# Designs tried in a protein design run: peptides against a protein of PDB entry 3PUK. Part 56

Target 1, 227 residues: chain A of PDB entry 3PUK
Amino acid sequence: ERGLKSVVWRKIKTAVFDDCRKEGEWKIMLLDEFTTKLLSSCCKMTDLLEEGITVIENIYKNREPVRQMKALYFISPTPKSVDCFLRDFGSKSEKKYKAAYIYFTDFCPDSLFNKIKASCSKSIRRCKEINISFIPQESQVYTLDVPDAFYYCYSPDPSNASRKEVVMEAMAEQIVTVCATLDENPGVRYKSKPLDNASKLAQLVEKKLEDYYKIDEKGLIKGKTQS

## One batch from the design tools (peptide)

Design b1_p26_2 (made by RFdiffusion4)
Fold by OpenDDE base, seed 5:
Structure b1_p26_2 (fold): chain B 227 residues (1-227), chain A 26 residues (1-26)
Amino acid sequence: as target 1 above (227 residues)
Amino acid sequence: SSQIEVAEPLESAEDSHPVSGSVHFP
């Protein structure tokens, strides 16, 4: 099946699990709020066991050290998730796990990346970005997790105009990750209800797709996908 | 043709206001 859920799972399998796989090695996987929703949408616990994950832990919770095991951090590039990772590895005496593999769902800002490098570089075996910032709800339906998107899109207060723009940009970036995950450069459509925000969002997505597909993830020029 | 549909945020019955859309790839 070519459904969105199956495509997302295949990308995670290839980009995360196959990238850090070692024969006979089990790992602990650390998830945040977003990646918990993401994995729950496209796989089962049995699938994760087949990929060499023995235990899933929430990164935000206090956890007992398992110093003999390596940890796979599959997390969003947020200050909150990064700060939780840093608490696990920031001190030599406080290391919860043997080593870390880090996979970010999206682009990690240089400020966060530099903070990780400065504190934990010796503990990190891999650090990658996989570019999946959406939830596959159905075979052809995606959802985004953008805090306060509703509030800023419909706020009549002019003081919120700059925040509305930031939210619209974030949504557009996440929508481009849908296209990138499918390896498609689609035509963008929108619903003109209840306001005109969807028209602006479509324009932002079109612009970001043009920029993204000048050079794809493989360094190849990709044209618009035919209808 | 491949198409992606985008929508503005809608108020859901849940405490979350999910942004959603659809994809159609032949």
Scores: peptide ipSAE 0.369, ipTM 0.824, DockQ to the pose 0.207; fails the geometry check
Fold by OpenDDE base, seed 4:
Structure b1_p26_2 (fold): chain B 227 residues (1-227), chain A 26 residues (1-26)
Amino acid sequence: as target 1 above (227 residues)
Amino acid sequence: SSQIEVAEPLESAEDSHPVSGSVHFP
């Protein structure tokens, strides 16, 4: 099926599971809040077992060491998730797992990446960004996890104008990951109600799509996908 | 043509997904 869920699962399978796959090797997978929602939206536990995941654990919880097993961290590039990873590998004597594979859902800021490199480089076997910052809710419906998006979009307080722009930018970046996951440069439409924020959001998405497809490493300017 | 529809955040009764949209592919 061409549904958004299937496309997301296929991308995760290729970009994460196939990338770190080793015959006969089982891994523990560590998830954060976002990646828990993401995987729950597009796969079953049986699918993860087939990909060599024996146990799924929440990165934010205290966990017992499984020193003989490698860990797959499928996490958002947040300070909270990164700090939890660093706690698992910060001490040589207290390493929770044998080694780590790290897959970030989005671009990892250099500050976080450098923090990881400085403390845990010897334990990391792979570090990759997969660029999926949305949840496939249905075959053609995506949702975003943008904190305070509603509040800032509808705040009548002028002091929130700068934060509204930050939220709008964050939404636009996440929407671009939908397009990137689909490998499409779509026309952007918007619902003009209840306010005009959707028009601004559409403009931001259009701009970011242009930037994304211009910068594509292959120099292939993907034109707008024709109707 | 492929289309993506963006929408303003809606007040979700549940805190979880304030922003949604749709994709349409031919």
Scores: peptide ipSAE 0.419, ipTM 0.839, DockQ to the pose 0.208; fails the geometry check
Fold by OpenDDE base, seed 1:
Structure b1_p26_2 (fold): chain B 227 residues (1-227), chain A 26 residues (1-26)
Amino acid sequence: as target 1 above (227 residues)
Amino acid sequence: SSQIEVAEPLESAEDSHPVSGSVHFP
């Protein structure tokens, strides 16, 4: 069995590194908090060197310009990560790098995408979404990075009900990216303890899986993966 | 049949991964 880590690495290799690969060209790679955890979970620095990455930099840190090198941005589609990218390329005179390749971990909202296009379009060589919003912890274990998930799931305050729903939707969307990465339409199961939140989460995942596989890129309905 | 297990968030000492689950693909 190919463990979840190896599947994730293979998808990143194909969707990111092979897509921007150029013979004899080294790149600087820019990571955010999530993509740092993601790559650390499924590859080594030696693997990244083999893919033509010479240096890894944190997008949130101040960095010296390396104007002769192209940058690979592997980042989440967040306002924070996008604003850091825009700072690197927003000034025509003070571009940090020669050009950018951008790979988002998930769907980039039109508001952020339009902001990038308006400011930096001439500097961008590629922009893609790869749909990986989870961390492979083990061969069969995934984790999600959802801020305040614990707080909102267990909050007894009725004023938090709308925020609990947003958190549950975010978790369900990220779980669907596990299935999409594996190319599977699995049966959804849940642990019924300590509360009923897992049951609601399972229902949201089932609904989102149905929507995802009804709209296959080829118009084919992928049935539930049977054994 | 392939299965995905979902769970509620657990309080972990590591703030980095509040939600976990498992996958089983025979």
Scores: peptide ipSAE 0.377, ipTM 0.825, DockQ to the pose 0.200
Fold by OpenDDE base, seed 3:
Structure b1_p26_2 (fold): chain B 227 residues (1-227), chain A 26 residues (1-26)
Amino acid sequence: as target 1 above (227 residues)
Amino acid sequence: SSQIEVAEPLESAEDSHPVSGSVHFP
């Protein structure tokens, strides 16, 4: 069996580390809250050293400049993480590092991407999305980091109905990244308790899987993965 | 057949990860 942790690590290695690797070149890696959890779930510090990472820093903390080194930003496409990146490269005098490689865990909204392009384009060597928006907890278990998911899913207030839909869409998108990381188009199952939220979530996941697997990365139609 | 199990959020007092699920791929 392909353990979820091993598959996630292999995808990160190929999509992030191998993509920006240069022989004999060490990098500083900048992580946010989500990517710290993600890497902690699927690798060790020794693995990161083997990939040419000398130091890991938290993007939200104030950090001393290391102007001779390039930085690898492995971050979520959030306003907070993007604003921290922009502080590192926003002015010529304030540049903390020699250059940046940016890898987003998910789709970066055009508003954030345009903000980066407008201010920091000359300092960026790579900018990619790797589509991993979940944490592998075990060989076959994933978790999602969706703020206020519990609150909105169980809120009795009708004014929260629209926010519940947004949260459920976000969960469904993240679940599709599990399938995409495994390169599988599975059948979707759910637990019908305590409410019907899981049924609605399953329907959203099924719809998003159908949309994702209409055309694969090679332009081929990918059917449902047969057992 | 490959299967993914989805669940609605559960109140976890200890874990910041309210949503979990399982995968079964033969």
Scores: peptide ipSAE 0.375, ipTM 0.827, DockQ to the pose 0.194; fails the geometry check

Design b1_p26_2_s1 (made by RFdiffusion4, then SolubleMPNN; from b1_p26_2, 8 letters changed)
Fold by OpenDDE base, seed 4:
Structure b1_p26_2_s1 (fold): chain B 227 residues (1-227), chain A 26 residues (1-26)
Amino acid sequence: as target 1 above (227 residues)
Amino acid sequence: MSKIEVAEPLEYAEDENPVTGTVSFP
């Protein structure tokens, strides 16, 4: 079946679980707010068990050490989530888990990455970015998590213009991850009413898609999807 | 041709994620 949920799950399975899989090994998985929603949208606990996850824990909560087990961190590249990770591994003598595999849902800023590298590099077995920054709500519906998007999109206050642009960029970046997850460079459509925000957003998405698909993983130019 | 539809945030959306879009497959 061709649907967002299935595609997202398949990508997570391939990019995360298959990437760190070791035969007979169980891992603890740490999730944040976004990845909890993400996994809940596209899989069941039974699916995670099949992928070698024994326990799921919230990264923001205090957790008891399980020093004999490796941890799979599937988290957003936010200061909050990164700080929680750092607390788990910042002390050599008191690390909560045996080792860590980190999979970020999006590009991790260099500042955060450097912070991790400086303090916890020896504990990290893998660190990847998988570029899924949306929630598949239905087979053909996605949602984005952009704080204050509504407020800034509809604010008549000119002082909010810069923030509106930031919000639009964030939305566009997340939408590109939809396309990337689908492995498509689709036609971008929008509703022109009530304001021109959707048009602006569409333009941003188109621009970012062009940049994203300039060179694919094989070094080839990927044209616009015609199917 | 596959299409992606982008939309403005919905005011009346009670969901935590007010920004919603759709994808259409051929």
Scores: peptide ipSAE 0.248, ipTM 0.758, DockQ to the pose 0.206; fails the geometry check
Fold by OpenDDE base, seed 1:
Structure b1_p26_2_s1 (fold): chain B 227 residues (1-227), chain A 26 residues (1-26)
Amino acid sequence: as target 1 above (227 residues)
Amino acid sequence: MSKIEVAEPLEYAEDENPVTGTVSFP
């Protein structure tokens, strides 16, 4: 099937599940708020069972240790999610799981990465970024999770101008992950009315796409997708 | 040519994503 949901699922299957798959091994999967929505949008529990996931747990909740099982952390690179991971593995005596595989949905800042390395490096078997920061709603529809985006985009207060820019940058970055997931360098289109926000966002996306596709993941120059 | 449509945030809801876009495939 051609559509965002199927493409997203295939990418997750390849980048996450196939990467850490071991024959006969079941894992506990830890999700945060975003990845819960993400997986719910593109797969079923039966699909996860087929990928060797026996139980799904919320990373934010207090969980009983399952020390004989390895854990797959599919989480956003946020301080909150990272702190929850660190609580699971920060103490030698209090390790909740046998080992961890970590897959971040986006670029993990060095500060967070270093914090993980300093505390839990011996417990980590994998740590990767997969660059999916959107929710596929339908075959051709996606949504972005940017807090207060509406407020800052429509704020008449000039004091919010800097925050509006931050929100626009965040949205643009997430849109780039849509393109990256599709392996496309598309034409960016927008509706110019009623405000210029869509135009500004489109320009940011175009700029980020240009930067992203100067050198692709394979080190190749990728031009715009042909018509 | 593939196209991505960028939209302004539609509505703010605590439980809903305010920003929606579309992708057109060739």
Scores: peptide ipSAE 0.151, ipTM 0.667, DockQ to the pose 0.203
Fold by OpenDDE base, seed 2:
Structure b1_p26_2_s1 (fold): chain B 227 residues (1-227), chain A 26 residues (1-26)
Amino acid sequence: as target 1 above (227 residues)
Amino acid sequence: MSKIEVAEPLEYAEDENPVTGTVSFP
């Protein structure tokens, strides 16, 4: 099946679980709000058990140390999630887990990455970025969760113009991850609305797709999908 | 040709700003 849920799960399985799998090894998995929704949308707990996950924990919660186990952090590259990770490994004497595997759902800014390297490099066994920043709702339906997106898109206050642009860029980047996950370079369409937000978003997506497919994740050049 | 449909946010919640889109396959 080529539905979004199936494709997303297969990508996560390959890019995350297979990447850090060690035979006979169980891991604790740490999730944030987004990755909780993401996994809930495309897999079951039984699937995660099969992938060597024994316990799932919320990264934002205060957790007891399990120093004998390695942790798999599947998290968004946000200051909040990174700060929680740093609290787990920031002190040599207070490490919550034996080691960490980190998988970011999107590009991790250099500022955050450098902060991690400076504090926790010896504890990290793997750090990888994947490109899944959407939730598959149905076979052909995706959703995004961008804070304050509605507010800024519809704000009549001109002082919000810069923030609106940031939100639009964020949405566009996330939409590109849909295409990347599907390995497609599609035609971008939108429904006409009274406001030009959808049109602007479509343009941003088109531009980012062009940039992305100059060099894809495997270094391949792709043209527009012909079908 | 595959198509992706994008949309602006349609609903506002204090804690969530969902944006929904669709993908269509040939």
Scores: peptide ipSAE 0.277, ipTM 0.782, DockQ to the pose 0.196; fails the geometry check
Fold by OpenDDE base, seed 5:
Structure b1_p26_2_s1 (fold): chain B 227 residues (1-227), chain A 26 residues (1-26)
Amino acid sequence: as target 1 above (227 residues)
Amino acid sequence: MSKIEVAEPLEYAEDENPVTGTVSFP
């Protein structure tokens, strides 16, 4: 059995690096907070060099232009990361790089996609979603990064009820990406606690798994994993 | 049968809100 880290790295290699690889070409890679953690969890700098990445830069930082090189953006589909990308390519005179390859870790909302398309479509060579929204910790352990999840899950304030639901939905979507990355449609289990949060989350995950595997990447229906 | 375990958040930290789960394979 292959551990989560190796599976995640293999998927990134195939979906990102192999997709934009050109012989003899080096790229600058731009990462955000999440993708920095993600790559750190499953690869080394030497691995990235082998994939044609010469320099890694933080997308949030002000960077010097390298106009002769193409950039690989491996980022989350967030307003913050997208805005930073747009600063790099929003003006013809101020382009940081020669061209961009964009790989989102999850589904990019239409609003963000349209914003990108409207401003700098000519600079983009690829725009793809790879659906990895978790961090592999061990062979069988993953973590999610959901801001304020603890606060909203345990808040007794009724005014936070709607936000709690949003957080749980986000967590459920991220958990589905674990299953998708593993190509599994498992049974969902949870530990019962004094609160019903885990039960609610499990139900959301089950529902989203059903929806996801109605039509897979190949347009096929995948049943529950039996073994 | 493969299974995935979900859990509610265990702890709060300023820089991270880790939600940990496990995947079990036969």
Scores: peptide ipSAE 0.151, ipTM 0.684, DockQ to the pose 0.195

Design b1_p26_2_s2 (made by RFdiffusion4, then SolubleMPNN; from b1_p26_2, 8 letters changed)
Fold by OpenDDE base, seed 2:
Structure b1_p26_2_s2 (fold): chain B 227 residues (1-227), chain A 26 residues (1-26)
Amino acid sequence: as target 1 above (227 residues)
Amino acid sequence: MSKIEVPEPLEYAEDEHPVTGTVDFP
């Protein structure tokens, strides 16, 4: 099946599980709200077991230490998720796990990265960004998990204008991760009515696509997909 | 050409609606 779900799962398998796989090693996987939804959309628990995950834990919850096991953090690059990670490894005496592999769903801001580096660098075995910031719903449908996106995009209150821009940029970044996941540089289509939101978002997506494919992970320039 | 469809404008509702997009596969 060439559906979006299968593509997402394949990318996660390659970028996350294959990257940190060690023969005979089981890991605890820590998920946040977004990555819980993401994995739930594209895999089953049995799939995760096959990838060497023995237990899945919510990063936001208090958890008992399992100091003999390594932890795989598949999390969003948010202050909340990062702070939870830091609590797990911030104290040398109170490390919850043996070591950490960190995979961010999107670009991790330098401020967060530096905070991690300063506090927990010795405990980290991997730290990567995989650029999957959307949830596949169907073979051709995805959703964006942006807090209050609907409110800020469609609020009639002018005081929300600055927040609307932030939300639009976040959504555009997420849409670019869809394209990146599909390995496509598509034409962007939108409906211009009744509001200009779709037009604005499309412009942001186009700009970010251009930026992304100017410097992709392979350093290759990818032209527009001709299909 | 691969097409990505940006979410359509919705009427403002107090209910949280997910922002949904579609991908046309070639």
Scores: peptide ipSAE 0.035, ipTM 0.411, DockQ to the pose 0.192; fails the geometry check
Fold by OpenDDE base, seed 5:
Formats: sequence, C-alpha cells, structure tokens
Structure b1_p26_2_s2 (fold): chain B 227 residues (1-227), chain A 26 residues (1-26)
Amino acid sequence: as target 1 above (227 residues)
Amino acid sequence: MSKIEVPEPLEYAEDEHPVTGTVDFP
C-alpha cells in the first residue's frame, strides 16, 4: 500500500538509517518533539530495532552518557534542538556519546550550521538534511505541526502581521517537503476568497518548489506534475 | 477499509534500567 506513512518511512529508512548503517553496530537515537511525532506516525519500535537503534532518547531531557556508543540525531533545525546537541558534545571531557550522526528534517540555517561546525565538527560523522517537515496522519492526510498557525493566519490584529508572515513561510516550506517526499512538482490551486491567505501561501509554495527543483542534486529539472 | 492502526507513540527509554551491560565482546 503506497500510503503517505509508508512513503515517509521508506524515505527515512533510506536517507537516515541506510546512510549511517554499519553491520553489527547499535546506535542511540535522539529525537526532538517533532521527530518523535513523525516516527510515531510511520513506524514501530520493532522497525527501529531492525535499523540498529537500541535506545531512543529525548534530546531535551537530561541523559546519562553512553560514551561507547554513537548517537543518531534526527532533529529539527531549530535553535533549541541544536543547542541540546551542542551540550552533548560541548566539552572534550564531557561528550555524552562516541560520535554523532545528524539528520535534520529540513534546511538548516547557516547560522545554526556554523555554530555546530565551530564547536563539534570533530565529533560529527554525518550531517545531512532530509526534507520531511510534516507528519503523515493517513494515506493521504498530513499535518504541519505549526504552533498557532490558525491564530496568526486569521488574527484581525495588525500587530500579528509579522508573525503571520513567519507562519506562512514555515507552512510553505513544510508543504514543499510533502511534495519532495512524494517526488511531485504540482501546480498549486487555491481559493481566492474570502481572504488572501490561500493566495499568499500558494505563491510561497510555488516559489519554494521552483527553488527546490532548481537545486535538486540530480540536476533534473522536474516539470510540473500533470493534475 | 484497512484500519490504519495509529502506532503508539514511541516511548523514550525512561531512566529506569541502566543497561549496564558491559558486553565485553572479545
């Protein structure tokens, strides 16, 4: 069954687990709030065990060092998640794990990347971005997990205009990751009334899709998917 | 209608059992 959950799991398996797989090696996996929800939506603990994950830990919680094991960080490119990672490797004497594999769910801003590079480069074996910033709910349903999106998009308060823009940008980025996961470059359709929110979001998505497929590593300009 | 079983949330290993297993693999 080609449900969205199975597609997401397959992408994670290929992009994350197969990429860092070593025969006979077990890893500790560190998750943040988003990636916990993501994995919970598309796999079971047994699946993770098969991929060489022995323990799953919350990156935000205090954890005991396991210095003999490598850690797989599957996290969002946020200051909070990055700061937690940096605390695990900040001092040479106090490294919690043997080494790190980092997989970001989306584009990591240069500011965060540079912060990681400056402090922990020697401890990192892999650092990759995987474009999955949504949660599959059903075979054809996903959620974006954007806090207060409804409030900022529909707030009548003009003071929220800047926040609305940030939220719209985030949603557009996440929608592009859905398209990327499905390997689709769709034409975006929207309702023009009563508010311009749908139009604005559509324009952002279209622009970001264009940017994404221009940069796609295979140099293959994917044309618009026929509706 | 395939019942999509909503997988149970991944449980973090709570602090309880330090797997202190020093498996000294030779």
Scores: peptide ipSAE 0.000, ipTM 0.304, DockQ to the pose 0.019
Fold by OpenDDE base, seed 1:
Structure b1_p26_2_s2 (fold): chain B 227 residues (1-227), chain A 26 residues (1-26)
Amino acid sequence: as target 1 above (227 residues)
Amino acid sequence: MSKIEVPEPLEYAEDEHPVTGTVDFP
């Protein structure tokens, strides 16, 4: 299948599971709300078993320690998810798992990264960003799963202007992760009327695409994909 | 992008027996 779901699953398989795979080793996987939805959209439990995952747990829930097993954290780079991770490894006597592999769905801010480094560095084997901040719905359809995006984008209340900007920037970042997942640098098209919201979002996406492909790991500027 | 890579200590006991738990996705 050449659909978006299969592309996303293949990227996760390569970037996460293959990266931390050890022969004969089983892991516990920790998910947040977003990554639960993400994996549910593109794989089955049987697929995860084949990748060496024996148990899936929600990072926000209370969990019993399994000190003999390593944990794979596939989580969003949020203060909430990071704080839950830190609680799992905060004390040597209270460690829930043997060691941690951390895979963030997006760019992890330096503030959060430094917090992890300062507290739990000895327990971490891997810490990577995989840049998948969207949910594939169909072969060619995705969602960004941004709560209240509609409210802030279309609110007539001037007090929401700053929140609107933050939401639009977040959405633009997520759209860039779609493009990166597809290995595409598309031209952005939008409807200009009646509101400027689409224009503003398009400009943010274009700018962020330019920034992303200028910084490309290989120093290669990927030209715009011809439509 | 990789931010942290720490070498694993050599003494990984091959714990053969996974704690098997099935979590059904909603």
Scores: peptide ipSAE 0.005, ipTM 0.279, DockQ to the pose 0.024; fails the geometry check
Fold by OpenDDE base, seed 4:
Parts: structure tokens; sequence; C-alpha cells
Structure b1_p26_2_s2 (fold): chain B 227 residues (1-227), chain A 26 residues (1-26)
């Protein structure tokens, strides 16, 4: 059985490590909270060493400059992570690293991307998005990192309706990254009772899956995965 | 057919991810 963890690791290996690999070159890898959990779920430190990572650092922490080494940023496209990156490269004289390879776990909003481009473009060797916005727990189990998802999904307060929609969309996007990681266009199943939350989420997932595979980089429409 | 099950968000302790999903492999 192709375990979800192995599939995730293989995707990261291909999309991130193979993309920036140079023979004999070691890199420092910068992680945020999500990517720390992600890598911890699907690899070991020895695996990262084999991929040319010598040191792992938390992007949110103060770090000493290692100006002779290139940095691999594997981070979420959040203002917090981006701001930390910008601090590392914002000043020409105070660059923490020789250069940066940036891999976002999801779509980076144009606002954040433009901010990076405007301030640090000369320091960036790669900037790519990889669609992995979930944590593999087991061979067939994943978790989503959506703040306050439970609260908004089950809040009886009508004032939370808009926030519930935002949360549902975020969850749906993350679920689509599971499917994308598996290279699957699955049938979506849900439990309809007692609340309609699962039904709504399922509909969002189906819609986003359709959109994702219609817009596939290869221009290929992937039909539903045949059982 | 590969199926993805969309779970209902479960009440987990504040420190746990609020949503866990499953993937059924053929």
Amino acid sequence: as target 1 above (227 residues)
Amino acid sequence: MSKIEVPEPLEYAEDEHPVTGTVDFP
C-alpha cells in the first residue's frame, strides 16, 4: 500500500530537493510551524541529510548569519513566514545567507509575492509553490491546519457565517492538495447528518477538484479516478 | 474508485488539528 507519508515525502523530494539540488552543495533549511510538522510526519533527519540539508532552522527564531551557505525556505505562504524571510534578505549588507530557494506549501497570494519580488528578487534562485497543505498522519489519514475550524463550523452564532465559509474554503483547498499529492480525482464521500457542514465541504472540494484538474499545467482534464 | 471522505470537524483538544480526513486507496 502506498502510504500517504511516502507519497508526500516523494513529492517533497521531487518538487523541492531535486529542484534545487547541486552536487556537493549543502544548504540550510528554514521551516515554519506547518512545514516542521509536515517534514516530521514523513521523514527523518537522516533523510534530509541525504538531500543535502546540513542544518534545519526555525524561520521565526533569531538566527546567526551563515553567509557562505544557501538557504532552502520550505514555508507556508503566510505574512509571518514571508516577513521572516524578508528580514533575512532585506538588507544587502545583512543577508543571512548566500541565496534563497523558496518553496511554498500552497498558493502564495500576489500581495506577498510582490512584496518578496520588490525587496529580495536578486537573492532568490527559485520560488515555487508545491501543493501540500496537509499533514499525513497514517497511510490513509491526513490532518488539516485550519485555525478555529471547529469553532466556526459548529458555531450557532449567525455572525460567524462568513467566517465559516472562509474556513470551509480553506479546508477544501487543503483537501484538494491531498488529492493532487496522490494524483487522484476521487469521489467525495461525506456524512450528511447531523449537520450540513460535511455536505457543504464536500461540494466545495468537488468544485475545487474540478477547477484544479481543468487548469492542470498539462492542460489535461483528469476524469474521476476509476475504482 | 479512489474515494476521499470528508469528515465532520471533531472536537479535539485545543492543541490538536481540528480536521482529520481519510483517503481510501483502491
Scores: peptide ipSAE 0.053, ipTM 0.511, DockQ to the pose 0.193; fails the geometry check

